# Designs tried in a protein design run: peptides against a protein of PDB entry 2XVC. Part 8

Target 1, 50 residues: chain A of PDB entry 2XVC
Amino acid sequence: ITERELLDYIVNNGGFLDIEHFSKVYGVEKQEVVKLLEALKNKGLIAVES

## One batch from the design tools (peptide; aimed at target 1 D18 I46 S50)

Design b2_p15_4_s1 (made by RFdiffusion4, then SolubleMPNN; from b2_p15_4 with V1M R4K R12K)
Fold by OpenDDE base, seed 1:
Structure b2_p15_4_s1 (fold): chain B 50 residues (1-50), chain A 15 residues (1-15)
Amino acid sequence: as target 1 above (50 residues)
Amino acid sequence: MKLKIKVTEKGKEYL
């Protein structure tokens, strides 16, 4: 999964992301999801609210 | 872990 694809998922999911669920459904390692989130955050594309 | 994420205007433009 790419940063863009993850961002698109987040938008389409109302801003919610369950890392455990996402990992299981999409076959992406949890640490990879976190890495992608960090990249999105560092680029100013997202902010983690809670 | 369940997160609530804000997509910035910059993020929206990125899409």
Scores: peptide ipSAE 0.767, ipTM 0.933, DockQ to the pose 0.898
OpenDDE base, seeds 2, 3, 4, 5: peptide ipSAE 0.766, 0.766, 0.766, 0.766; ipTM 0.932, 0.932, 0.932, 0.932

Design b2_p15_4_s2 (made by RFdiffusion4, then SolubleMPNN; from b2_p15_4, 4 letters changed)
Fold by OpenDDE base, seed 3:
Structure b2_p15_4_s2 (fold): chain B 50 residues (1-50), chain A 15 residues (1-15)
Amino acid sequence: as target 1 above (50 residues)
Amino acid sequence: MKLKIKITEKGKEYL
């Protein structure tokens, strides 16, 4: 999964992301999800609200 | 872990 795909998912899911759920559904390792989030954050594309 | 993510204006432009 790409950064763009994760970003699109977040938008389509109302801004909510359950890492455990996402990992199970998409077969992506949790650490990979976190890596993608870190990349998005570092690029200034997202901010974690809670 | 459940997160609430804000898409920044820059992020929206990226979309």
Scores: peptide ipSAE 0.745, ipTM 0.923, DockQ to the pose 0.910
OpenDDE base, seeds 1, 2, 4, 5: peptide ipSAE 0.745, 0.745, 0.745, 0.745; ipTM 0.923, 0.923, 0.923, 0.923

Design b2_p15_5 (made by RFdiffusion4)
Pose (drawn by RFdiffusion4):
Structure b2_p15_5 (pose): chain A 50 residues (1-50), chain P 15 residues (1-15)
Amino acid sequence: as target 1 above (50 residues)
Amino acid sequence: SISSTGKYHIKFISH
């Protein structure tokens, strides 16, 4: 998936992401989700919590 | 660091 898709998903999910659940449902490797989250964080597009 | 098994609340930053 693209960074845009993950960001859209996060916004539509009320700003929440369960990496385990997401990986299971959407078939994206956990490390790929982490890689996409880092890119979004480094572009200043998201503030990560918890 | 982002954990691959983590649960996260995330804020969208508007530009």

Design b2_p15_5_s1 (made by RFdiffusion4, then SolubleMPNN; from b2_p15_5, 8 letters changed)
Fold by OpenDDE base, seed 3:
Structure b2_p15_5_s1 (fold): chain B 50 residues (1-50), chain A 15 residues (1-15)
Amino acid sequence: as target 1 above (50 residues)
Amino acid sequence: MIDENGKYKIKLIEK
């Protein structure tokens, strides 16, 4: 999965991301999702709240 | 830090 694909999912999901759920549905390893999110955050493209 | 078991609200930032 690409950064752009992950961003599109997030937007389509109203900004909400459940990493475990996403991993199960899309067959992407959780650590890969985290890697992508951290890259996006470090680029200043997203803000993350919990 | 982002946890692999976390649930988050994400905001996109336009540059």
Scores: peptide ipSAE 0.760, ipTM 0.916, DockQ to the pose 0.928
OpenDDE base, seeds 1, 2, 4, 5: peptide ipSAE 0.759, 0.759, 0.758, 0.759; ipTM 0.915, 0.914, 0.913, 0.915

Design b2_p15_5_s2 (made by RFdiffusion4, then SolubleMPNN; from b2_p15_5, 7 letters changed)
Fold by OpenDDE base, seed 2:
Structure b2_p15_5_s2 (fold): chain B 50 residues (1-50), chain A 15 residues (1-15)
Amino acid sequence: as target 1 above (50 residues)
Amino acid sequence: MISEDGKYKIKLIEK
């Protein structure tokens, strides 16, 4: 999965991301999702709220 | 810190 694909998913999901759920549904390792999110955050493209 | 078990609300930042 690319950063762009993850961004598109996030937008399509109303901004909500459950990493474990995403991992199970799309077969992407949780650590990979975290890696992508960290990259996006570091680039200043997203803000992450919990 | 982003957790593997986290549930997040994510905002896209327009630059």
Scores: peptide ipSAE 0.766, ipTM 0.915, DockQ to the pose 0.917
OpenDDE base, seeds 1, 3, 4, 5: peptide ipSAE 0.765, 0.765, 0.764, 0.765; ipTM 0.914, 0.915, 0.914, 0.914

Design b2_p15_5_s3 (made by RFdiffusion4, then SolubleMPNN; from b2_p15_5, 7 letters changed)
Fold by OpenDDE base, seed 1:
Structure b2_p15_5_s3 (fold): chain B 50 residues (1-50), chain A 15 residues (1-15)
Amino acid sequence: as target 1 above (50 residues)
Amino acid sequence: SLSEDGKYKIKLIEK
Protein backbone atom coordinates (compact mmCIF):
# COMPACT_ATOMS: atom_id res chain seq x y z
CA ILE B 1 0.00 0.00 0.00
CA THR B 2 1.17 3.51 -0.80
CA GLU B 3 0.94 6.66 1.28
CA ARG B 4 -1.57 8.04 -1.21
CA GLU B 5 -3.75 4.95 -0.94
CA LEU B 6 -3.71 5.17 2.84
CA LEU B 7 -4.62 8.86 2.70
CA ASP B 8 -7.51 8.12 0.38
CA TYR B 9 -8.80 5.46 2.75
CA ILE B 10 -8.56 7.83 5.71
CA VAL B 11 -10.49 10.54 3.89
CA ASN B 12 -13.14 8.10 2.76
CA ASN B 13 -13.44 6.83 6.33
CA GLY B 14 -14.19 10.25 7.76
CA GLY B 15 -10.67 10.68 9.04
CA PHE B 16 -10.84 7.72 11.37
CA LEU B 17 -8.29 4.94 11.32
CA ASP B 18 -8.32 1.83 13.47
CA ILE B 19 -4.94 0.28 12.73
CA GLU B 20 -5.93 -3.22 13.79
CA HIS B 21 -9.13 -3.08 11.76
CA PHE B 22 -7.36 -1.74 8.70
CA SER B 23 -4.69 -4.40 9.01
CA LYS B 24 -7.28 -7.17 9.12
CA VAL B 25 -9.35 -5.85 6.23
CA TYR B 26 -6.55 -4.97 3.84
CA GLY B 27 -3.92 -7.49 4.83
CA VAL B 28 -1.32 -4.87 5.67
CA GLU B 29 0.91 -5.45 8.67
CA LYS B 30 0.17 -3.10 11.56
CA GLN B 31 3.78 -1.94 11.67
CA GLU B 32 3.56 -1.01 8.00
CA VAL B 33 0.46 1.09 8.63
CA VAL B 34 2.25 2.85 11.48
CA LYS B 35 5.29 3.39 9.26
CA LEU B 36 3.16 5.03 6.60
CA LEU B 37 1.35 7.21 9.13
CA GLU B 38 4.60 8.34 10.70
CA ALA B 39 5.93 9.21 7.27
CA LEU B 40 2.84 11.26 6.46
CA LYS B 41 3.03 12.99 9.82
CA ASN B 42 6.73 13.77 9.44
CA LYS B 43 6.06 15.24 6.01
CA GLY B 44 3.51 17.55 7.62
CA LEU B 45 0.66 16.11 5.57
CA ILE B 46 -1.46 14.90 8.49
CA ALA B 47 -2.19 15.61 12.12
CA VAL B 48 -3.02 12.70 14.40
CA GLU B 49 -5.41 12.83 17.35
CA SER B 50 -6.23 10.19 19.95
CA SER A 1 5.16 7.64 18.31
CA LEU A 2 2.02 5.89 17.13
CA SER A 3 0.76 2.60 18.52
CA GLU A 4 0.11 -0.45 16.37
CA ASP A 5 -3.07 -0.93 18.41
CA GLY A 6 -4.17 2.67 18.13
CA LYS A 7 -7.42 4.18 16.95
CA TYR A 8 -6.86 7.64 15.54
CA LYS A 9 -8.61 10.65 14.15
CA ILE A 10 -6.59 11.99 11.25
CA LYS A 11 -6.71 15.51 9.88
CA LEU A 12 -5.23 16.35 6.51
CA ILE A 13 -3.13 19.47 6.57
CA GLU A 14 -3.86 21.83 3.73
CA LYS A 15 -0.79 23.33 2.10
Scores: peptide ipSAE 0.757, ipTM 0.910, DockQ to the pose 0.903
OpenDDE base, seeds 2, 3, 4, 5: peptide ipSAE 0.756, 0.757, 0.756, 0.755; ipTM 0.908, 0.909, 0.909, 0.908

Design b2_p15_5_s4 (made by RFdiffusion4, then SolubleMPNN; from b2_p15_5, 7 letters changed)
Fold by OpenDDE base, seed 4:
Structure b2_p15_5_s4 (fold): chain B 50 residues (1-50), chain A 15 residues (1-15)
Amino acid sequence: as target 1 above (50 residues)
Amino acid sequence: MISEDGKYKIKKIEK
């Protein structure tokens, strides 16, 4: 999965992301999802709230 | 820090 694909998913999912859920549904390792999110965050494209 | 077990609300920042 690419950064753009993950970003599109987040937007289409109303901005919500459950990493465990996403990993199970799309077959992407949780560590990879975290890596992509960190990249998006560091580029200033997203803000992460918990 | 982003956790592998985390549930997040993501805001897109438009530049």
Scores: peptide ipSAE 0.696, ipTM 0.881, DockQ to the pose 0.906
OpenDDE base, seeds 1, 2, 3, 5: peptide ipSAE 0.680, 0.686, 0.693, 0.680; ipTM 0.874, 0.884, 0.881, 0.872

Design b2_p15_6 (made by RFdiffusion4)
Pose (drawn by RFdiffusion4):
Formats: structure tokens, sequence, C-alpha cells
Structure b2_p15_6 (pose): chain A 50 residues (1-50), chain P 15 residues (1-15)
């Protein structure tokens, strides 16, 4: 998936992401989800919590 | 691995 798709998903999910659940439902490797989240964070597009 | 995420203004503009 693209960074845009993950960001759209996060917004539509009320700003929440369960990596384990996401990986299971959408078939994206956990490390790929983490890689996409870092790119979003480094671009200043998201503030990560918890 | 559960995260609560805030989308910044820049993130909304990007979308």
Amino acid sequence: as target 1 above (50 residues)
Amino acid sequence: MKLHIKVTEKGYEYL
C-alpha cells in the first residue's frame, strides 16, 4: 500500500492503528506498516502516540 | 502494537 492509503486509513479510522490487526486484515507485513508510518512521521504528516 | 495518531495540518493538506 502507499503512504497516502495508510494516512487515509488512519484518518478514517479515527486516528487509530492496530498494526497487528491491520497486518492481519489488509495483508501488509508488519515491518512494511512500520516503514510507511516512519515515512509519514518523518514528513511531519502524523504525530504518533502510545 | 496499537497506536493513537494525530494527523497534523500538513497531513490534512497532503490528503

Design b2_p15_6_s1 (made by RFdiffusion4, then SolubleMPNN; from b2_p15_6 with H4K Y12L)
Fold by OpenDDE base, seed 5:
Structure b2_p15_6_s1 (fold): chain B 50 residues (1-50), chain A 15 residues (1-15)
Amino acid sequence: as target 1 above (50 residues)
Amino acid sequence: MKLKIKVTEKGLEYL
């Protein structure tokens, strides 16, 4: 999965992301999801609220 | 782990 695809998912999921659930559904390692999130954050595309 | 993410204006423009 790409950064853009993850961002698109987040938008279409109302901003919510369950890393464990996402990992299971999409077959992406949890650490990879975190890596993508950090990339999105560093690019100023997202902010983690809680 | 459940997260609430804010997509910035820049993020929305990126899409």
Scores: peptide ipSAE 0.780, ipTM 0.937, DockQ to the pose 0.912
OpenDDE base, seeds 1, 2, 3, 4: peptide ipSAE 0.779, 0.779, 0.779, 0.779; ipTM 0.937, 0.937, 0.937, 0.937

Design b2_p15_6_s2 (made by RFdiffusion4, then SolubleMPNN; from b2_p15_6 with H4R Y12K)
Fold by OpenDDE base, seed 3:
Structure b2_p15_6_s2 (fold): chain B 50 residues (1-50), chain A 15 residues (1-15)
Amino acid sequence: as target 1 above (50 residues)
Amino acid sequence: MKLRIKVTEKGKEYL
């Protein structure tokens, strides 16, 4: 999965992301999801609200 | 872990 794909997912999921759920559904390691989120955040593309 | 994420204007432009 790419950063763009994850970003698109977040948008289409109403801004919510359940890392556990996402990992199970898409077969992506949880640490990989976190890595992608960190990249998105560092690029100023997202902000974690809660 | 459930997160609420805001996509910034920059992020929206990126899409």
Scores: peptide ipSAE 0.771, ipTM 0.934, DockQ to the pose 0.920
OpenDDE base, seeds 1, 2, 4, 5: peptide ipSAE 0.770, 0.771, 0.770, 0.770; ipTM 0.934, 0.934, 0.933, 0.933

Design b2_p15_6_s4 (made by RFdiffusion4, then SolubleMPNN; from b2_p15_6 with H4R Y12L)
Fold by OpenDDE base, seed 2:
Structure b2_p15_6_s4 (fold): chain B 50 residues (1-50), chain A 15 residues (1-15)
Amino acid sequence: as target 1 above (50 residues)
Amino acid sequence: MKLRIKVTEKGLEYL
């Protein structure tokens, strides 16, 4: 999964992301999801609120 | 772990 794909998912999911669920459904390691989120955050594309 | 994420204007433009 690319950063863009994850970002698109987040938008289409109303800004909510369950890492556990996402990992299970899409077959992406939890640490990889976190890595992508950190990349998105570092680029100023997202902010994690809670 | 459930997260609430704000997509910034820059993020929206990125799509």
Scores: peptide ipSAE 0.783, ipTM 0.938, DockQ to the pose 0.916
OpenDDE base, seeds 1, 3, 4, 5: peptide ipSAE 0.783, 0.783, 0.782, 0.782; ipTM 0.938, 0.938, 0.938, 0.938

Design b2_p15_7 (made by RFdiffusion4)
Pose (drawn by RFdiffusion4):
Structure b2_p15_7 (pose): chain A 50 residues (1-50), chain P 15 residues (1-15)
Amino acid sequence: as target 1 above (50 residues)
Amino acid sequence: MKLHIKVTEEGYEYL
């Protein structure tokens, strides 16, 4: 998936992401989800919590 | 791993 798709998902999910659940449902490797989150964070597009 | 995330103004503009 693209960074835009993950960001859209996060916004539509009320700013929440369960990496384990997401990986299971959407078939994206956990490390790929983490890689996409890091890119979003480094572009200043998301503030990560918890 | 569970995360709560705030989307920045730049994040909304990007979308």

Design b2_p15_7_s1 (made by RFdiffusion4, then SolubleMPNN; from b2_p15_7 with H4K E10K Y12L; failed a check: a repeat of another design)
Amino acid sequence: MKLKIKVTEKGLEYL

Design b2_p15_7_s4 (made by RFdiffusion4, then SolubleMPNN; from b2_p15_7 with H4R E10K Y12L; failed a check: a repeat of another design)
Amino acid sequence: MKLRIKVTEKGLEYL

Design b2_p15_8 (made by RFdiffusion4; failed a check: a repeat of another design)
Pose (drawn by RFdiffusion4):
Formats: C-alpha cells, sequence, structure tokens
Structure b2_p15_8 (pose): chain A 50 residues (1-50), chain P 15 residues (1-15)
C-alpha cells in the first residue's frame, strides 16, 4: 500500500492503528506498515502516540 | 502494537 492509503486509513479509523490487526486484515507485512508510518512521521504528516 | 495517531495540519493538506 501507499503512504497516502495508510494515512487515509488512519484518518478514517479515527487516528488509530493496530499494526497487528492491520497486518492481518490487509495483508501488509508488519515491518512494511512500520516503514510507511516512519515515512509519514518523518514528513511531519502524523504525530505518533502510545 | 497499537498506536493512537494525530494527523497534523500538513497531513490534512497532503490528503
Amino acid sequence: as target 1 above (50 residues)
Amino acid sequence: MKLHIKVTEKGYEYL
């Protein structure tokens, strides 16, 4: 998936992401989800919590 | 791993 798709998902999910659940449902490797989240974070597009 | 995420203004503009 693209960074845009993950960001859209996050916004539509009320700013929440369960990496384990997401990986299971959407078939994206956990490390790929983490890689996309880092790119979003480094672009200043998201503030990550917890 | 569970994350709560805030989308910045820049993130909304990007979308």

Design b2_p15_8_s1 (made by RFdiffusion4, then SolubleMPNN; from b2_p15_8 with H4K Y12K; failed a check: a repeat of another design)
Amino acid sequence: MKLKIKVTEKGKEYL

Design b2_p15_8_s3 (made by RFdiffusion4, then SolubleMPNN; from b2_p15_8 with H4K Y12L)
Fold by OpenDDE base, seed 5:
Structure b2_p15_8_s3 (fold): chain B 50 residues (1-50), chain A 15 residues (1-15)
Amino acid sequence: as target 1 above (50 residues)
Amino acid sequence: MKLKIKVTEKGLEYL
């Protein structure tokens, strides 16, 4: 999965992301999801609220 | 782990 695809998912999921659930559904390692999130954050595309 | 993410204006423009 790409950064853009993850961002698109987040938008279409109302901003919510369950890393464990996402990992299971999409077959992406949890650490990879975190890596993508950090990339999105560093690019100023997202902010983690809680 | 459940997260609430804010997509910035820049993020929305990126899409």
Scores: peptide ipSAE 0.780, ipTM 0.937, DockQ to the pose 0.912
OpenDDE base, seeds 1, 2, 3, 4: peptide ipSAE 0.779, 0.779, 0.779, 0.779; ipTM 0.937, 0.937, 0.937, 0.937

Design b2_p15_8_s4 (made by RFdiffusion4, then SolubleMPNN; from b2_p15_8, 4 letters changed)
Fold by OpenDDE base, seed 3:
Structure b2_p15_8_s4 (fold): chain B 50 residues (1-50), chain A 15 residues (1-15)
Amino acid sequence: as target 1 above (50 residues)
Amino acid sequence: MKLKIKVTEEGLKYL
């Protein structure tokens, strides 16, 4: 899973992301999802609202 | 953990 793919997923999912659900469905470790989110955030591509 | 993510203008351009 790439940063772009995760970003695309977030957009297509209305901005909602359930890390546990995503991990189970896409076979990506939770820590990897968090790592990708942090990268997206640091690049100014996303902001966590809640 | 359920999160609500805001995609920035920069993020939208990235797609």
Scores: peptide ipSAE 0.781, ipTM 0.938, DockQ to the pose 0.910
OpenDDE base, seeds 1, 2, 4, 5: peptide ipSAE 0.780, 0.780, 0.779, 0.780; ipTM 0.938, 0.938, 0.938, 0.938

## One batch from the design tools (peptide; aimed at target 1 G44)

Design b2_p16_1 (made by RFdiffusion4)
Pose (drawn by RFdiffusion4):
Structure b2_p16_1 (pose): chain A 50 residues (1-50), chain P 16 residues (1-16)
Amino acid sequence: as target 1 above (50 residues)
Amino acid sequence: MKLRIKVTEKGYEYLE
């Protein structure tokens, strides 16, 4: 998936992401989800919590 | 691993 798709998903999910659940449902490797989250974080597009 | 994420103004602008 693209960074845009993950960001859209996060916004539509009320700013929440369960990496384990997401990986299971959407078939994206956990490390790929983490890689996409880092790119979003480094572009200043998201503030990560918890 | 569970995360709460705040989308910054820049993130909303990017999505627009």

Design b2_p16_1_s1 (made by RFdiffusion4, then SolubleMPNN; from b2_p16_1 with R4K Y12L E16A)
Fold by OpenDDE base, seed 3:
Parts: structure tokens; sequence; C-alpha cells
Structure b2_p16_1_s1 (fold): chain B 50 residues (1-50), chain A 16 residues (1-16)
């Protein structure tokens, strides 16, 4: 999965992201999801609210 | 881990 795809997912999911769920459904390692989130955050594309 | 993510204006522009 790409950063763009994850960002798109987040938007379409109302901003909510369950890393555990996402990992299971999309077959993406949890650490990879976190890595992508960090990239998105560092690029100023997202901010973690809770 | 359940997170609530805010997509910034920059993020929205990126997807446009």
Amino acid sequence: as target 1 above (50 residues)
Amino acid sequence: MKLKIKVTEKGLEYLA
C-alpha cells in the first residue's frame, strides 16, 4: 500500500483508523501502517488527534 | 490501536 492509498482510506473512513483492523483486512504489517502514518504526518498531510 | 486522524488541508489538496 502507498501513502496515497492510506491517506485516501483515512479520508473515506471518516478519519478513523484501527491499525489492527486495517492490518488484518488489507494484509499490511502493523509496522508498515505506522511507517506510512509517520510519513504522512511528516509531510504535513495528517495530524493524529487521538 | 484505534486512531482518529485529521487530514489537513494540504492532505486534501494532495488527494484532489
Scores: peptide ipSAE 0.778, ipTM 0.938, DockQ to the pose 0.902
OpenDDE base, seeds 1, 2, 4, 5: peptide ipSAE 0.778, 0.778, 0.777, 0.778; ipTM 0.938, 0.938, 0.937, 0.938

Design b2_p16_1_s2 (made by RFdiffusion4, then SolubleMPNN; from b2_p16_1 with R4K E16K)
Fold by OpenDDE base, seed 5:
Structure b2_p16_1_s2 (fold): chain B 50 residues (1-50), chain A 16 residues (1-16)
Amino acid sequence: as target 1 above (50 residues)
Amino acid sequence: MKLKIKVTEKGYEYLK
């Protein structure tokens, strides 16, 4: 999954992301999801609220 | 772990 695809997923999911669920459904390692989130955050595209 | 993510204005522009 790309950064763009993850961002699009987040938007379409109302901003909510369950890393455990996402990992299971999409077959992406949890650490990879975290790395993608870090990239999105570092680019100023997202902020983690909680 | 469940997260609430805010997509910034820049994020939305990125997706356009």
Scores: peptide ipSAE 0.782, ipTM 0.939, DockQ to the pose 0.909
OpenDDE base, seeds 1, 2, 3, 4: peptide ipSAE 0.782, 0.782, 0.781, 0.782; ipTM 0.938, 0.939, 0.938, 0.939

Design b2_p16_1_s4 (made by RFdiffusion4, then SolubleMPNN; from b2_p16_1 with R4K Y12L E16K)
Fold by OpenDDE base, seed 1:
Structure b2_p16_1_s4 (fold): chain B 50 residues (1-50), chain A 16 residues (1-16)
Amino acid sequence: as target 1 above (50 residues)
Amino acid sequence: MKLKIKVTEKGLEYLK
């Protein structure tokens, strides 16, 4: 999965992300999801609220 | 782990 695909998912899911659920559905390791989130955050594309 | 994420204006622009 790409950063773009994850960002698109977040937008279309109202900003909510369940890492456990996402990992199971898309077959992406949890640590990879976190890595992608960190990249998005570092690029100023997202901010984690809670 | 469940997260609430704000997509910035820059993020929205990126997806256009």
Scores: peptide ipSAE 0.777, ipTM 0.938, DockQ to the pose 0.900
OpenDDE base, seeds 2, 3, 4, 5: peptide ipSAE 0.777, 0.777, 0.776, 0.777; ipTM 0.938, 0.938, 0.938, 0.938

Design b2_p16_2 (made by RFdiffusion4)
Pose (drawn by RFdiffusion4):
Structure b2_p16_2 (pose): chain A 50 residues (1-50), chain P 16 residues (1-16)
Amino acid sequence: as target 1 above (50 residues)
Amino acid sequence: SIHPDGKYHIKVTDKA
């Protein structure tokens, strides 16, 4: 998936992401989800919590 | 750090 798709998903999910659940449902490797989150964070597009 | 087993609440910035 693209960074845009993950961001859209996060916004539509009320600003929440369960990496384990997401990986299971959407078939994206956990490390790939982490990689996409880091890119979003480094572009200042998201503030990560918890 | 972002962990592969993490559950995260995320704020979307105005930049996004």

Design b2_p16_2_s1 (made by RFdiffusion4, then SolubleMPNN; from b2_p16_2, 7 letters changed)
Fold by OpenDDE base, seed 3:
Structure b2_p16_2_s1 (fold): chain B 50 residues (1-50), chain A 16 residues (1-16)
Amino acid sequence: as target 1 above (50 residues)
Amino acid sequence: MIKEDDKLKIKVTPKA
């Protein structure tokens, strides 16, 4: 999965992301999801609110 | 830091 694909998922899911759920559904390792999120955050493309 | 077990609420910025 790419950063853009993860961004699109987050938007389409109303901003909610359950990493465990996402990992199971899309077959992406949890550490990879975290890596992508950290990259997005560091680029200022997302802010984690809770 | 973001943890693997986190359930997150995320704001996507307009430039995304």
Scores: peptide ipSAE 0.632, ipTM 0.882, DockQ to the pose 0.886
OpenDDE base, seeds 1, 2, 4, 5: peptide ipSAE 0.628, 0.624, 0.631, 0.631; ipTM 0.880, 0.879, 0.881, 0.882

Design b2_p16_2_s2 (made by RFdiffusion4, then SolubleMPNN; from b2_p16_2, 7 letters changed)
Fold by OpenDDE base, seed 3:
Structure b2_p16_2_s2 (fold): chain B 50 residues (1-50), chain A 16 residues (1-16)
Amino acid sequence: as target 1 above (50 residues)
Amino acid sequence: MIKEDDKLKIKVTEKA
């Protein structure tokens, strides 16, 4: 999965992301999802609210 | 720090 794909998913899911669920559904390692999120956050592309 | 078990609410910024 790319950063853009993850961004699009987040938007399309109303800003909600369950990492465990996402990992299971899309076959992406949880570690990889976290890695992508941290990258997106560090780039200023997302803000984690809760 | 984002954890593997987190259920998150995320704002996608205008930069994205």
Scores: peptide ipSAE 0.737, ipTM 0.923, DockQ to the pose 0.903
OpenDDE base, seeds 1, 2, 4, 5: peptide ipSAE 0.736, 0.733, 0.734, 0.737; ipTM 0.923, 0.921, 0.922, 0.923

Design b2_p16_2_s3 (made by RFdiffusion4, then SolubleMPNN; from b2_p16_2, 8 letters changed)
Fold by OpenDDE base, seed 3:
Structure b2_p16_2_s3 (fold): chain B 50 residues (1-50), chain A 16 residues (1-16)
Amino acid sequence: as target 1 above (50 residues)
Amino acid sequence: MILEDDVLKIKVTPKA
């Protein structure tokens, strides 16, 4: 999965991301999802609220 | 930094 694909998913999901669910459905390691989120955040493309 | 154990369900705000 690419950064853009993850961003598009988040937008299409109303801005919400369940990493556990996403990992199961899309077969992406949780570490990889977090890595992509960090990249998006560092590029100023997202803000993360936990 | 976003840590694996800290993040499970999040609200993400796209900026661009």
Scores: peptide ipSAE 0.271, ipTM 0.774, DockQ to the pose 0.454
OpenDDE base, seeds 1, 2, 4, 5: peptide ipSAE 0.241, 0.251, 0.245, 0.255; ipTM 0.758, 0.761, 0.759, 0.726

Design b2_p16_2_s4 (made by RFdiffusion4, then SolubleMPNN; from b2_p16_2, 5 letters changed)
Fold by OpenDDE base, seed 3:
Structure b2_p16_2_s4 (fold): chain B 50 residues (1-50), chain A 16 residues (1-16)
Amino acid sequence: as target 1 above (50 residues)
Amino acid sequence: MIKEDGKYKIKVTEKA
């Protein structure tokens, strides 16, 4: 999965992301999802909230 | 800290 694909998913899902759910559905390792999110956050492309 | 078992509300910024 690319950063852009993850961004698009987030937007299309109303901003909500359940990492474990996403991992199971899309076959992406949880570690990889976290890695992508951290990268996006560090680039200032996302703001993460509880 | 973003956790592997986390559930988050995420805002995509204007930069994206």
Scores: peptide ipSAE 0.802, ipTM 0.940, DockQ to the pose 0.925
OpenDDE base, seeds 1, 2, 4, 5: peptide ipSAE 0.801, 0.801, 0.800, 0.801; ipTM 0.940, 0.940, 0.940, 0.940

Design b2_p16_3 (made by RFdiffusion4)
Pose (drawn by RFdiffusion4):
Structure b2_p16_3 (pose): chain A 50 residues (1-50), chain P 16 residues (1-16)
Amino acid sequence: as target 1 above (50 residues)
Amino acid sequence: SKLHIKVTEKGHEYLE
């Protein structure tokens, strides 16, 4: 998936992401989800919590 | 594995 798709998902999910659940449902490797989240964070597009 | 995420103004603009 693209960074845009993950960001859209996060916004539509009320700013929440369960990496384990997401990986299971959407078939994206956990490390690929982490890689996409880091790119979003480094672009200043998201503030990560917890 | 459970993250709460705030989308910044820049993030909303990026989506638009």

Design b2_p16_3_s1 (made by RFdiffusion4, then SolubleMPNN; from b2_p16_3 with H4K H12K E13K)
Fold by OpenDDE base, seed 3:
Structure b2_p16_3_s1 (fold): chain B 50 residues (1-50), chain A 16 residues (1-16)
Amino acid sequence: as target 1 above (50 residues)
Amino acid sequence: SKLKIKVTEKGKKYLE
């Protein structure tokens, strides 16, 4: 999965992301999801609210 | 595990 794909998912999911669920459904390691989120955050594309 | 994420204006433009 790419950063763009994850960002697109977040948008289409109303801004919500369940890392455990996402990992299971899409076969992406949880640590990879976190890595992508951190990249998105560092690029100023997202902010984690809760 | 469930996060609420704000997509910034920059992020929105990125997806355009």
Scores: peptide ipSAE 0.761, ipTM 0.928, DockQ to the pose 0.912
OpenDDE base, seeds 1, 2, 4, 5: peptide ipSAE 0.761, 0.761, 0.761, 0.760; ipTM 0.927, 0.928, 0.928, 0.927

Design b2_p16_3_s2 (made by RFdiffusion4, then SolubleMPNN; from b2_p16_3 with H4K H12L E13K)
Fold by OpenDDE base, seed 3:
Structure b2_p16_3_s2 (fold): chain B 50 residues (1-50), chain A 16 residues (1-16)
Amino acid sequence: as target 1 above (50 residues)
Amino acid sequence: SKLKIKVTEKGLKYLE
């Protein structure tokens, strides 16, 4: 999965992301999801609210 | 592991 794909998912999911659920459904390692989130955050594309 | 993510204006434009 790419950063763009994850960002698109987040937008279309109302801003919510369950890492465990996402990992299981999309077959992406949890650490990879976190890595992508960190990249998105560092690029100023997202902020984690809670 | 449920997170609430704010997509910034920059993020929204990125997807345009």
Scores: peptide ipSAE 0.770, ipTM 0.932, DockQ to the pose 0.909
OpenDDE base, seeds 1, 2, 4, 5: peptide ipSAE 0.769, 0.769, 0.770, 0.768; ipTM 0.930, 0.931, 0.932, 0.930

Design b2_p16_3_s3 (made by RFdiffusion4, then SolubleMPNN; from b2_p16_3 with H4K H12R E13K)
Fold by OpenDDE base, seed 3:
Structure b2_p16_3_s3 (fold): chain B 50 residues (1-50), chain A 16 residues (1-16)
Amino acid sequence: as target 1 above (50 residues)
Amino acid sequence: SKLKIKVTEKGRKYLE
């Protein structure tokens, strides 16, 4: 999965992301999801609220 | 493990 695809998922999911659920459903390692989130955050594309 | 994420204006424009 790409950063763009993850960002698109977040938007279409109302801004919510369950990392464990996402990992299981999409077959992406949890650490990879976190890595992508960190990249998105560092690029100023997202902010984690809770 | 559910996170609430704010997509910034920059993020939204990135997808367009």
Scores: peptide ipSAE 0.767, ipTM 0.930, DockQ to the pose 0.888
OpenDDE base, seeds 1, 2, 4, 5: peptide ipSAE 0.765, 0.765, 0.765, 0.764; ipTM 0.929, 0.929, 0.930, 0.929

Design b2_p16_3_s4 (made by RFdiffusion4, then SolubleMPNN; from b2_p16_3 with H4R H12L E13K)
Fold by OpenDDE base, seed 3:
Structure b2_p16_3_s4 (fold): chain B 50 residues (1-50), chain A 16 residues (1-16)
Amino acid sequence: as target 1 above (50 residues)
Amino acid sequence: SKLRIKVTEKGLKYLE
């Protein structure tokens, strides 16, 4: 999965992300999801609120 | 375990 795909998922999921659920459903390692989130955050594309 | 993510305006534009 790409950063763009994850960002698109977040938007279409109402801004919510369950990393464990996402990992299971999409077959992406949890650490990879976290890495992508960190990249998105560092690029100013997202902010993690809770 | 559900995270709340704010997509910035920059993020939204990125997807356009």
Scores: peptide ipSAE 0.772, ipTM 0.931, DockQ to the pose 0.884
OpenDDE base, seeds 1, 2, 4, 5: peptide ipSAE 0.771, 0.772, 0.771, 0.771; ipTM 0.930, 0.930, 0.930, 0.930

Design b2_p16_4 (made by RFdiffusion4)
Pose (drawn by RFdiffusion4):
Structure b2_p16_4 (pose): chain A 50 residues (1-50), chain P 16 residues (1-16)
Amino acid sequence: as target 1 above (50 residues)
Amino acid sequence: MKLHIKVTEKGYEYLE
């Protein structure tokens, strides 16, 4: 998936992401989800919590 | 791993 798709998903999910659940449902490797989140964080597009 | 994430103004603009 693209960074845009993950960001759209996060916004539509009320700013929440369960990596384990996401990986299971959407078939994206956990490390790929983490890689996409880091890119979004480094571009200043998301503030990560918890 | 569970994350709560805030989308910044720049993040909303990026989605436009």

